# Ledger of designs, part 33: peptides against a protein of PDB entry 7AL2

Target 1, 85 residues: chain A of PDB entry 7AL2
Amino acid sequence: YEIMLIRPKTIDDINYVVDQVLEESNPVILDLSFLEKESPANFKLAGEKIKQMRSNYGAEALLLSRCNDKNLIIIAPKGVSLVRK

## One batch from the design tools (peptide; made by RFdiffusion4, then SolubleMPNN)

Design b2_p15_4_s2 (from b2_p15_4, 8 letters changed)
Fold by OpenDDE base, seed 5:
Structure b2_p15_4_s2 (fold): chain B 85 residues (1-85), chain A 15 residues (1-15)
Amino acid sequence: as target 1 above (85 residues)
Amino acid sequence: QEVLEFEEVYDELFE
């Protein structure tokens, strides 16, 4: 698999994340900081889609970093485990 | 319309 990196800015970007996780089975590291600041509606939408992937498809999500300029989440498809040492 | 703050969104996300 590949690990995808993206900072979503549009709904199309959010849907890209969903496609990568569910269709391609690729982990995604995404920075939600743009949506958080610029579009509360799309920020909520992104969160809802992540929740749906967790609830319905066995994806896992983990907060990697939160600061002024970053809001990094990793989403792993079912079968890829997230391990912290 | 109610806008969820970051903490609320994350609490919901990881719930």
Scores: peptide ipSAE 0.038, ipTM 0.604, DockQ to the pose 0.083
Fold by OpenDDE base, seed 1:
Structure b2_p15_4_s2 (fold): chain B 85 residues (1-85), chain A 15 residues (1-15)
Amino acid sequence: as target 1 above (85 residues)
Amino acid sequence: QEVLEFEEVYDELFE
C-alpha cells in the first residue's frame, strides 16, 4: 500500500480520501486546517466521512497533531493497524 | 455559514 498525504480543500478532495481508504486500502494523513478555516461545512463533512469509515468499514482514525494552522489526522483502512509504542 | 467549534467536531470524530 501507499500512504497518501493530502490537505483537502474541496469536496472532491474529501471524496478522494474516502476512495483511498475504502477502495485502494491506503492510509491517508490529512491536514484539515484548510477546511477548518475556509469551510466549516466541508470540515464537518470530512469529519462525518471519517466517522462513517470508522463505524461501517473498520477504519481507524487518530489525531496526530493540533497546532495553530495544522490539524493532522491519520486514517487507516481495515487491515492496517495503528499502534502506539 | 455555521461556525463549528473545533473541540466539538473532534470530540464527535473520535467517539
Scores: peptide ipSAE 0.038, ipTM 0.600, DockQ to the pose 0.085
Fold by OpenDDE base, seed 4:
Formats: structure tokens, C-alpha cells, sequence
Structure b2_p15_4_s2 (fold): chain B 85 residues (1-85), chain A 15 residues (1-15)
């Protein structure tokens, strides 16, 4: 698999993340800081999509870093284990 | 416009 990196700005970008995780089985490191600042509605949508992937497809999500200019999250498809030590 | 609280969003995301 490949690890994709994206800072989503649009609904199309959010759907790209979903496609990468569910169809391509690629982990995605995404930065939600743009959506959080510029579109509360799409920020919520991104969160709902992440919850759906976790609930329905066995994806996992982990917060990597949170500060003023970044909200970094990794989403892993089922079969790629995220381990916190 | 809706204001999302950080703690609420992340609690839901990583529940």
C-alpha cells in the first residue's frame, strides 16, 4: 500500500480520502486545519465520514498532532494496525 | 454558522 497525505479543502477532497481508505486500502494522513477554520460544515462532514469508516469498515483513526496550524490525523484501513506505545 | 467545539468533535472521532 501507499500512504497518502492531504489537507482537504473541498467535499471532493473528503471523498478522495474515503476512496483511498475504502477502495484503495491506503492509509491517509490528513490535516483538517483548513476545514476547521474555513468550513465548519465540511469539518463536521469529514468527522462523520471518519466515524462511518470506523463503524462500518473497521478503519482506525489516530491523532498525530494538534496545534494552531495543523490537525493531523492518520486513518488506517482494516488490516493496517495502528499501535500506540 | 455552526461553531464546532474541538473537544466534542475529537471525542466523537476517536470514541
Amino acid sequence: as target 1 above (85 residues)
Amino acid sequence: QEVLEFEEVYDELFE
Scores: peptide ipSAE 0.035, ipTM 0.605, DockQ to the pose 0.088
Fold by OpenDDE base, seed 3:
Structure b2_p15_4_s2 (fold): chain B 85 residues (1-85), chain A 15 residues (1-15)
Amino acid sequence: as target 1 above (85 residues)
Amino acid sequence: QEVLEFEEVYDELFE
């Protein structure tokens, strides 16, 4: 598999993340800082999609870093384990 | 415009 990196800015970007996790089985490292600041609606949508992937498909999500200009999260598909040490 | 706080979205992400 590949690890995808993206700072989503549009709904198309959010759908790309969903496709990568569910269809391609690729982990995605997301920076949600753009959506958080520029589009509350799309920020909420991204969160709902992540919750759906966790609840329905066994994906995992982990916060990597949170600061003024970054909101980094990794989403792993079922079969790729995220381990916090 | 509706303002969504990070902690509300965080709860959605990690519930």
Scores: peptide ipSAE 0.030, ipTM 0.583, DockQ to the pose 0.086

Design b2_p15_4_s3 (from b2_p15_4, 6 letters changed)
Fold by OpenDDE base, seed 2:
Structure b2_p15_4_s3 (fold): chain B 85 residues (1-85), chain A 15 residues (1-15)
Amino acid sequence: as target 1 above (85 residues)
Amino acid sequence: QEPLDFEEVYEELFE
């Protein structure tokens, strides 16, 4: 598999993340800082999609870092385990 | 535009 990196700015970007996780079975490292600052509605939508992937498809999500300019989260598909050491 | 409630969104993400 591949690990995808993206800072979503549009609904199309959010759907790209969903496709990578569910259809391609690729982990995605997200920076949600753009949506958080520029589009509260799409930021909420991204959260809903992540929740859906966790609840219905066995995806796993983990916060990597949050600061002024970054909001980094990794989303892993069911077959990829996230392990904190 | 209303400011985003970060806590509310992250509660949704990780609950």
Scores: peptide ipSAE 0.038, ipTM 0.608, DockQ to the pose 0.085
Fold by OpenDDE base, seed 3:
Structure b2_p15_4_s3 (fold): chain B 85 residues (1-85), chain A 15 residues (1-15)
Amino acid sequence: as target 1 above (85 residues)
Amino acid sequence: QEPLDFEEVYEELFE
C-alpha cells in the first residue's frame, strides 16, 4: 500500500480521502487546518466521514498534532494497525 | 449514522 498525504481544501479532496481509505486501502495523513479555518461546513463533513469510516468500516484514526496552523490526523484502513508507544 | 460534532471526534481520536 501507499501512504497518502493531503491538506484538503474542497469536497472533492474529502471524497478523495474516503476513496483512498475504503477503496484503495491506503492510509492517509490529513492536515485539516485549511477546512477548520475556511469552511466550517466542510470541516464538519470531514469529521463525519472519519467517524463513519471508523464506525462502519473498521478504520482507525489518530490525532498527530493540533496547533494554530496544523491539524494533523492519520486514518488507516482496516488491516493497517496504528500503534501508540 | 447519528451526527457528532467535531469536538466529540477529537476526543475519540485521543483514545
Scores: peptide ipSAE 0.037, ipTM 0.624, DockQ to the pose 0.085
Fold by OpenDDE base, seed 5:
Structure b2_p15_4_s3 (fold): chain B 85 residues (1-85), chain A 15 residues (1-15)
Amino acid sequence: as target 1 above (85 residues)
Amino acid sequence: QEPLDFEEVYEELFE
């Protein structure tokens, strides 16, 4: 598999994340900082879709980093384990 | 319309 990196800015970007996790079975490291600052509605939408992937498809999510300019989450498809040492 | 902050969305993500 591949690990995808994206900082979503649009709904199309959010749907790209969903497609990578569910259709391509690729983990995605996404930076939600743009949506957090610029679009409360799409920020909420992104969160809802991540929760849906966790609830319905066995995806796993983990916060990697949060600071003034980054809000990094990794989303892993079922079968890829996220482990913190 | 009040903006959502990360903490609020984070709680939703991981509940």
Scores: peptide ipSAE 0.037, ipTM 0.612, DockQ to the pose 0.088
Fold by OpenDDE base, seed 1:
Structure b2_p15_4_s3 (fold): chain B 85 residues (1-85), chain A 15 residues (1-15)
Amino acid sequence: as target 1 above (85 residues)
Amino acid sequence: QEPLDFEEVYEELFE
């Protein structure tokens, strides 16, 4: 698999994340800082999509870092385990 | 656009 990195800016980017996780089985590291600042609606949508992937498809999500201009989250598809040591 | 409550959103994200 590949690890995708994206700072989503649009709904298309959000759907790209969903596609990468569910269809391509690629983990995605997201920086949600753009959406948080520029589109509360799409920020919420991204969160809902992540929750749906967790609830319905066995994806895992982990907050990596929260700073002033970085909101880093990794979402891993089923089969890729996220482990905190 | 309405102000975003970051903490509320992230609480929902990781329930």
Scores: peptide ipSAE 0.036, ipTM 0.607, DockQ to the pose 0.085

Design b2_p15_4_s4 (from b2_p15_4, 8 letters changed)
Fold by OpenDDE base, seed 1:
Structure b2_p15_4_s4 (fold): chain B 85 residues (1-85), chain A 15 residues (1-15)
Amino acid sequence: as target 1 above (85 residues)
Amino acid sequence: MEELEFEEWYDELFE
């Protein structure tokens, strides 16, 4: 698989993340800082999509780093295990 | 979204 890196800015970017996880089975490392600051609605949408992927498709999501400038999350599709050392 | 509500909502994303 490939690991995708993206800082989503639009709904299209959010949908791209969903497609990468569910259709391509690729983990995605995403920075939600843009959406969090510029579009609370789309930030919430992204969060809802993450919840849906977790609840319905067995995806996992972990917060990697959160600060004023970054909101880094990894989303792994079913079959890719996320393990903290 | 209120800041206090945001933190609670955000934490729930990973529960």
Scores: peptide ipSAE 0.078, ipTM 0.600, DockQ to the pose 0.101
Fold by OpenDDE base, seed 4:
Structure b2_p15_4_s4 (fold): chain B 85 residues (1-85), chain A 15 residues (1-15)
Amino acid sequence: as target 1 above (85 residues)
Amino acid sequence: MEELEFEEWYDELFE
């Protein structure tokens, strides 16, 4: 698999993340800081899609770092284990 | 949704 890196700015970017996790089985490291600051609606949408991937498809998600300018999350497809040490 | 409610929702995303 590949590890994808993206800072989503649009709904198309959010859907790209979903496609990478569910269709391509690629882990995604994403920075939600742009959506959090510029579009609360799309930030919520991204969160709902992450929750859906976890609940319905066995994806895992972990917050990597949250600071003033970054909100880094990893999403792993089913079969790629995330371990918090 | 209040900001506090949103923050609480967000904090639960990774549980």
Scores: peptide ipSAE 0.083, ipTM 0.609, DockQ to the pose 0.093
Fold by OpenDDE base, seed 2:
Structure b2_p15_4_s4 (fold): chain B 85 residues (1-85), chain A 15 residues (1-15)
Amino acid sequence: as target 1 above (85 residues)
Amino acid sequence: MEELEFEEWYDELFE
């Protein structure tokens, strides 16, 4: 698998994340800081899709950092386990 | 070794 990094700015970017996790089985490191500041509606949509991927498809997610204009989250598909050592 | 979970406060934002 590949690890994707993206700072979504549009609905197309959000759908790209969904496609990477569910169709390509790639983990994604997200920075949601743009959506959080510039589009409350799309920020909510992104969160709903993350929740759906966790609930319906067995994805895992973790907040990595929220500071300095960053809102970093990793989401992994069911086949990739997120483990803390 | 522990499996990681999403933060509860973030889940609450999108319930």
Scores: peptide ipSAE 0.088, ipTM 0.635, DockQ to the pose 0.357
Fold by OpenDDE base, seed 5:
Structure b2_p15_4_s4 (fold): chain B 85 residues (1-85), chain A 15 residues (1-15)
Amino acid sequence: as target 1 above (85 residues)
Amino acid sequence: MEELEFEEWYDELFE
């Protein structure tokens, strides 16, 4: 598999994340900092899609880092284990 | 189990 890195700015970017996790079975390192600052609506949308992937498809999500200009979350598809040490 | 809304889930990530 591949690990995708993206800082989404648009709905298309959010849908890309969903496609990577569910269809391609690729983990995604997601920086939500742009959406959080610039589009509360799309930030909420991204969160709802993450919730759906967790609830319905067995995806996992783990906070990697949050600082002034980063909001990093890894989303892993079912079968890729996230381990916090 | 009650499904967490995004804000609740997001806050949980920081715990």
Scores: peptide ipSAE 0.045, ipTM 0.591, DockQ to the pose 0.099

Design b2_p15_5_s1 (from b2_p15_5, 6 letters changed)
Fold by OpenDDE base, seed 4:
Structure b2_p15_5_s1 (fold): chain B 85 residues (1-85), chain A 15 residues (1-15)
Amino acid sequence: as target 1 above (85 residues)
Amino acid sequence: MIQDASEYIDEVINS
């Protein structure tokens, strides 16, 4: 598989993330900092999509880093395990 | 109730 990196700015970008995880089975490292600052509605939407992928499709999500200018999250499709030590 | 989007995403990721 491939690991995708993206900083979503639009709904189309959010849907792209969903497609990568669910259809392509690719893990995605996404930076939500743009949405968090510029679009509260789409930030909430992104969170809802992550929850849906976890609840309905067996995806996992983990916060990698959060600071003033970054909000990095990895989303892994079913079959790719995220392990924290 | 979580109303702040930042708090919401934290809950989504860590719950």
Scores: peptide ipSAE 0.086, ipTM 0.649, DockQ to the pose 0.104
Fold by OpenDDE base, seed 2:
Structure b2_p15_5_s1 (fold): chain B 85 residues (1-85), chain A 15 residues (1-15)
Amino acid sequence: as target 1 above (85 residues)
Amino acid sequence: MIQDASEYIDEVINS
């Protein structure tokens, strides 16, 4: 698998993330800082999609870093385990 | 530090 890195700005970007996780089985490192600041609606949508992937498809999500200019989350598909040592 | 994002994601959904 590949690890994708993306800072989503549009609905198309959000759907790209969903496709990477569910169809391609690739983990995605997301920076949600753009959506959080520029589009509350799409920020909420991104959160809903992540929750759906966790609840319905066994994806895992970890918060990596959160500050003023970064909001980094990794979302991993089922079969790729995120382990904290 | 890394942590389970579930709580934060729930905040996003409910905001």
Scores: peptide ipSAE 0.095, ipTM 0.666, DockQ to the pose 0.902
Fold by OpenDDE base, seed 3:
Structure b2_p15_5_s1 (fold): chain B 85 residues (1-85), chain A 15 residues (1-15)
Amino acid sequence: as target 1 above (85 residues)
Amino acid sequence: MIQDASEYIDEVINS
């Protein structure tokens, strides 16, 4: 698999993340800082999509960093383990 | 600190 990195700005970007996780089985490192600042509606949509992937498809999600300029989350498809040592 | 994102994501959805 590949690890994808993206800072979503549009609905197309959000759908790209969903496609990568569910159809391509690729983990995605996701920076939500643009949506959080510029589009509350699309920020909420992104959260809903992440919850759906966790609840319905067994994806895992970890918060990597949240500060003034970053909102980093990794979302991994079922079968790819996220482990902290 | 790396942590499970579930609580934060739920907060986003509920806000």
Scores: peptide ipSAE 0.091, ipTM 0.660, DockQ to the pose 0.925
Fold by OpenDDE base, seed 1:
Structure b2_p15_5_s1 (fold): chain B 85 residues (1-85), chain A 15 residues (1-15)
Amino acid sequence: as target 1 above (85 residues)
Amino acid sequence: MIQDASEYIDEVINS
């Protein structure tokens, strides 16, 4: 698999993340800082999609880093294990 | 520190 890196800016980018996780089985590290600041509606949508992937498809999502200019989240498909040591 | 992303997003949205 590949690990995708993206800072979503549009709803198309959000759907791209969903496609990568569910269809391509690729983990995605995404920075939600743009949506958080520029589009509260799409930020909420991204959160809803993450919840759906966790609830319905066995994805796992973890916050990696949060600061003023970054909101880094990793979303892993069911086949990829996220482990903190 | 790593925390659950869904919980964090809910916290931000509902804050």
Scores: peptide ipSAE 0.125, ipTM 0.677, DockQ to the pose 0.670; fails the geometry check

Design b2_p15_5_s2 (from b2_p15_5, 8 letters changed)
Fold by OpenDDE base, seed 2:
Structure b2_p15_5_s2 (fold): chain B 85 residues (1-85), chain A 15 residues (1-15)
Amino acid sequence: as target 1 above (85 residues)
Amino acid sequence: EVQDATEFIDQVINS
């Protein structure tokens, strides 16, 4: 698999993330800081999609870092384990 | 009322 890195700005970007996780089985490291600042609606949508992937498809999500200009999250498809040591 | 988006994301990730 590949690890994708993206800072989503549009709904198309959000759907790209979903496709990478569910169809391509690639983990994605997301920076949600753009959506958080520029589109509360799409920020919420991204969260809902992450929740759906976790609940319905066995994906895992983990917060990596958050500060003023970053909101980094990894979302991993089922079969790629995220382990905190 | 509308839930704070940052808190919503935190709940999505950590719940």
Scores: peptide ipSAE 0.045, ipTM 0.650, DockQ to the pose 0.094
Fold by OpenDDE base, seed 3:
Structure b2_p15_5_s2 (fold): chain B 85 residues (1-85), chain A 15 residues (1-15)
Amino acid sequence: as target 1 above (85 residues)
Amino acid sequence: EVQDATEFIDQVINS
């Protein structure tokens, strides 16, 4: 698999993340800071998509870093294990 | 610290 990196800005970007996780089985490291700042509606949508992937498809989602300019999350498809040492 | 992303997102949305 590949690890994708993206800072979503549009609904197309959000759907790209979903496609990468569910259809391509690729982990995605995403920065939600743009949506959080510029589009509360699309930020909420992104969160709902993450919840759906966790609840319905067995994806894992971990917050990596939260600060003034970053909101980094990793989403991994089922079968790719995220382990904290 | 690494934490569950869903919990964080819920906190932001509900705050």
Scores: peptide ipSAE 0.037, ipTM 0.625, DockQ to the pose 0.681
Fold by OpenDDE base, seed 1:
Structure b2_p15_5_s2 (fold): chain B 85 residues (1-85), chain A 15 residues (1-15)
Amino acid sequence: as target 1 above (85 residues)
Amino acid sequence: EVQDATEFIDQVINS
């Protein structure tokens, strides 16, 4: 698999993340800081999509880092294990 | 530090 890195800016980018996790089985590291600041509606949508992937498809999501200028989350498909040592 | 994103995601959804 590949690890995708993206800072989504549009709804198309959000759908790209969903496709990568569910169809391509690739983990995605997202920076949600752009949506958080520029589009509250799409930021909320992104959160809803992440929750849906966790609830319905066994994806796992972890917060990597959050500060004023970044909001990093990794989403892993069911087949990829996220382990904290 | 890696934390579970559940709380953050719930905050986004319920905001």
Scores: peptide ipSAE 0.037, ipTM 0.631, DockQ to the pose 0.892
Fold by OpenDDE base, seed 5:
Structure b2_p15_5_s2 (fold): chain B 85 residues (1-85), chain A 15 residues (1-15)
Amino acid sequence: as target 1 above (85 residues)
Amino acid sequence: EVQDATEFIDQVINS
């Protein structure tokens, strides 16, 4: 698999994340800081998509880093284990 | 432990 890195700004970007996780089975490192600051609606949408991927497809989503300008989350498909050591 | 992303998102959305 590949690890994708994206800071989504649009609905198209959000859907790209979903496609990468569910269709391509690629983990995605996601920076939600733009949506969080600029679009409450799309931030909520991104959150809902993450919840759906977790609930319905066995994806895992963990917070990697949180600071003023970054909100980094990794979303992994079911077959990829997330380990912090 | 790394915080569950959905918990964080829920906190932000519902704050």
Scores: peptide ipSAE 0.037, ipTM 0.627, DockQ to the pose 0.590

Design b2_p15_5_s3 (from b2_p15_5, 8 letters changed)
Fold by OpenDDE base, seed 5:
Structure b2_p15_5_s3 (fold): chain B 85 residues (1-85), chain A 15 residues (1-15)
Amino acid sequence: as target 1 above (85 residues)
Amino acid sequence: MVQDASEFIDEVINS
């Protein structure tokens, strides 16, 4: 698999994340800071999509960093283990 | 600190 990195700005970007996790089985490190600041609606949508992937498809998600200009999350498809050592 | 994203995601959805 590949690890994708993205800072979503549009609905298309959000759907890209979903496609990468569910269709391509690629973990995604995403920065939600743009959506949080610029689009509350799409920020919420991104959260809903992540929750759906966790609830319905067994994806896991970790919060990597939360600071002023970064909301970094890694979401991994089922079968890819996220481990903090 | 790296942590499970559940609480954060809930905050995002309910914000």
Scores: peptide ipSAE 0.708, ipTM 0.935, DockQ to the pose 0.863
Fold by OpenDDE base, seed 3:
Structure b2_p15_5_s3 (fold): chain B 85 residues (1-85), chain A 15 residues (1-15)
Amino acid sequence: as target 1 above (85 residues)
Amino acid sequence: MVQDASEFIDEVINS
């Protein structure tokens, strides 16, 4: 598999993340800082999509970093294990 | 610190 990195800015970007996780089975590292600052509606939508992937498809999600400039999350499809050492 | 994203996601959705 591939690991995708994206800072989503549009609904198309959010749907791209969903496609990568569910259809391509690729982990995605997301920076949600743009949506948080520029579009509360799309920020909420991104959160809902992540929750749905976890609840309905067995995806895992970890918060990597949260600060003024970055909101980094990794989401992995079912079968790809995220391990903390 | 790296942590499970569940609490953060709930904050995002409920904000």
Scores: peptide ipSAE 0.709, ipTM 0.935, DockQ to the pose 0.911
Fold by OpenDDE base, seed 1:
Structure b2_p15_5_s3 (fold): chain B 85 residues (1-85), chain A 15 residues (1-15)
Amino acid sequence: as target 1 above (85 residues)
Amino acid sequence: MVQDASEFIDEVINS
């Protein structure tokens, strides 16, 4: 698999994340800081999509960092294990 | 600190 890195700015970017996780089985490290600042509606939508992937498809999601300039989350498909040591 | 994203995601959705 590949690890995708993205800072979503549009609905197309959000759907890209969903496709990478569910269709391509690639983990995604995403920075939600742009959406949080520029589009509250799409920020909420991104959160809803992540929740849906966790609830319905067994995806895992970890919050890596939360700062003013970064909201880093890794979301992994069910087949990829995220392990804290 | 790395943590499960559940609480953050709920915060995002309900904000």
Scores: peptide ipSAE 0.708, ipTM 0.935, DockQ to the pose 0.902
Fold by OpenDDE base, seed 4:
Structure b2_p15_5_s3 (fold): chain B 85 residues (1-85), chain A 15 residues (1-15)
Amino acid sequence: as target 1 above (85 residues)
Amino acid sequence: MVQDASEFIDEVINS
């Protein structure tokens, strides 16, 4: 698989993330900072999509970093294990 | 701190 990195800005970007995780089985590292600042509605939508992928498709999600400049989450498809040592 | 995103995601959804 490939690891995708994206800072989504639009609904199309959010849907791209969903496609990468569910259809391509690629983990995605997301920076949600743009949506948080510029589109509360799409920020919420992104959260809903992540929750749906976790609850319905067995995806895992980790919060990597939360600060003023970055809002980093990794979402991994089922079969890709995220482990902390 | 790296952590499970569950609580954060719920905060995002309920914002």
Scores: peptide ipSAE 0.708, ipTM 0.935, DockQ to the pose 0.899

Design b2_p15_5_s4 (from b2_p15_5, 8 letters changed)
Fold by OpenDDE base, seed 3:
Structure b2_p15_5_s4 (fold): chain B 85 residues (1-85), chain A 15 residues (1-15)
Amino acid sequence: as target 1 above (85 residues)
Amino acid sequence: MVQDADEFIDEVINS
């Protein structure tokens, strides 16, 4: 698999993340800071998609960093293990 | 600190 990195700005970007996780089985490192600042609606949508992937498809999600300029999450498809040491 | 994203995601959805 590949690890994808993206800072979503549009609905197309959000759908790209979903496609990468569910169809391509690729983990995604995702910065939600643009959506949080510029589009509350799309920020909420991104959260809903992440929750759906966890609840319905067994994806895992970890919050990597939350500060003024960053909102980093990794989401991994079922079968790719995320482990904290 | 790295943590499970569930609580954060729920905050996003419910805010």
Scores: peptide ipSAE 0.510, ipTM 0.896, DockQ to the pose 0.926
Fold by OpenDDE base, seed 2:
Structure b2_p15_5_s4 (fold): chain B 85 residues (1-85), chain A 15 residues (1-15)
Amino acid sequence: as target 1 above (85 residues)
Amino acid sequence: MVQDADEFIDEVINS
């Protein structure tokens, strides 16, 4: 698999993340800071999509960093384990 | 700090 890095700005970007996780089985590191600042609606949508992937497809998600400039989340498909040591 | 994203995601959805 590949690890994808993206700072989503549009709905197309959000759907790209979904496709990467569910169709390509690639983990994705997302920076949600653009959506949080520029589009509350799409920020919420991104959260809903992540929750759906966790609830319905067994994806895992970790918050990596949160500050004014960064809002980093990793979302991994069911076959890729995220482990904290 | 790395942590489970569940609480954050719920915060995002409910914001």
Scores: peptide ipSAE 0.516, ipTM 0.897, DockQ to the pose 0.921
Fold by OpenDDE base, seed 1:
Structure b2_p15_5_s4 (fold): chain B 85 residues (1-85), chain A 15 residues (1-15)
Amino acid sequence: as target 1 above (85 residues)
Amino acid sequence: MVQDADEFIDEVINS
């Protein structure tokens, strides 16, 4: 698999993330800071999509870093294990 | 509005 890195800015980017996780089985490291600041509606949509992928497809998600300029989340498909040591 | 979104995302990814 590949690890995708993206800072989504549009709804198309959000759908790209969903496609990468569910169709390509690639983990995605997201920076949601742009959506958080520029589009509260799409920020919420991104959260809803993450929730759906977790609930319906067994995806895992972890918050990697959160501050004023970064909102880093990794979302992994069911076949990829995220382990905290 | 942004604050509400922050809280929402925290709930989603840490639930």
Scores: peptide ipSAE 0.343, ipTM 0.816, DockQ to the pose 0.108
Fold by OpenDDE base, seed 5:
Structure b2_p15_5_s4 (fold): chain B 85 residues (1-85), chain A 15 residues (1-15)
Amino acid sequence: as target 1 above (85 residues)
Amino acid sequence: MVQDADEFIDEVINS
């Protein structure tokens, strides 16, 4: 697999993340800071998509960093284990 | 700090 990195800005970007995790089985490191600041609706949508991937498809998600200009989350498909060590 | 995203995601969805 590949690890994808993206700072989503649009709905298309959000859907890209979903496709990478569910269809391509690639972990994705997301920076949600743009959506949080610029689009409350799409920020919420991104959260809903992450929750859906976790609840319905066994994806895992970890918050990597939270600061003023970054909200970094890693989403991993079921076959990739995320371990805090 | 690296942590489970559950709380954050819930905050996002319910914000």
Scores: peptide ipSAE 0.517, ipTM 0.898, DockQ to the pose 0.899; fails the geometry check

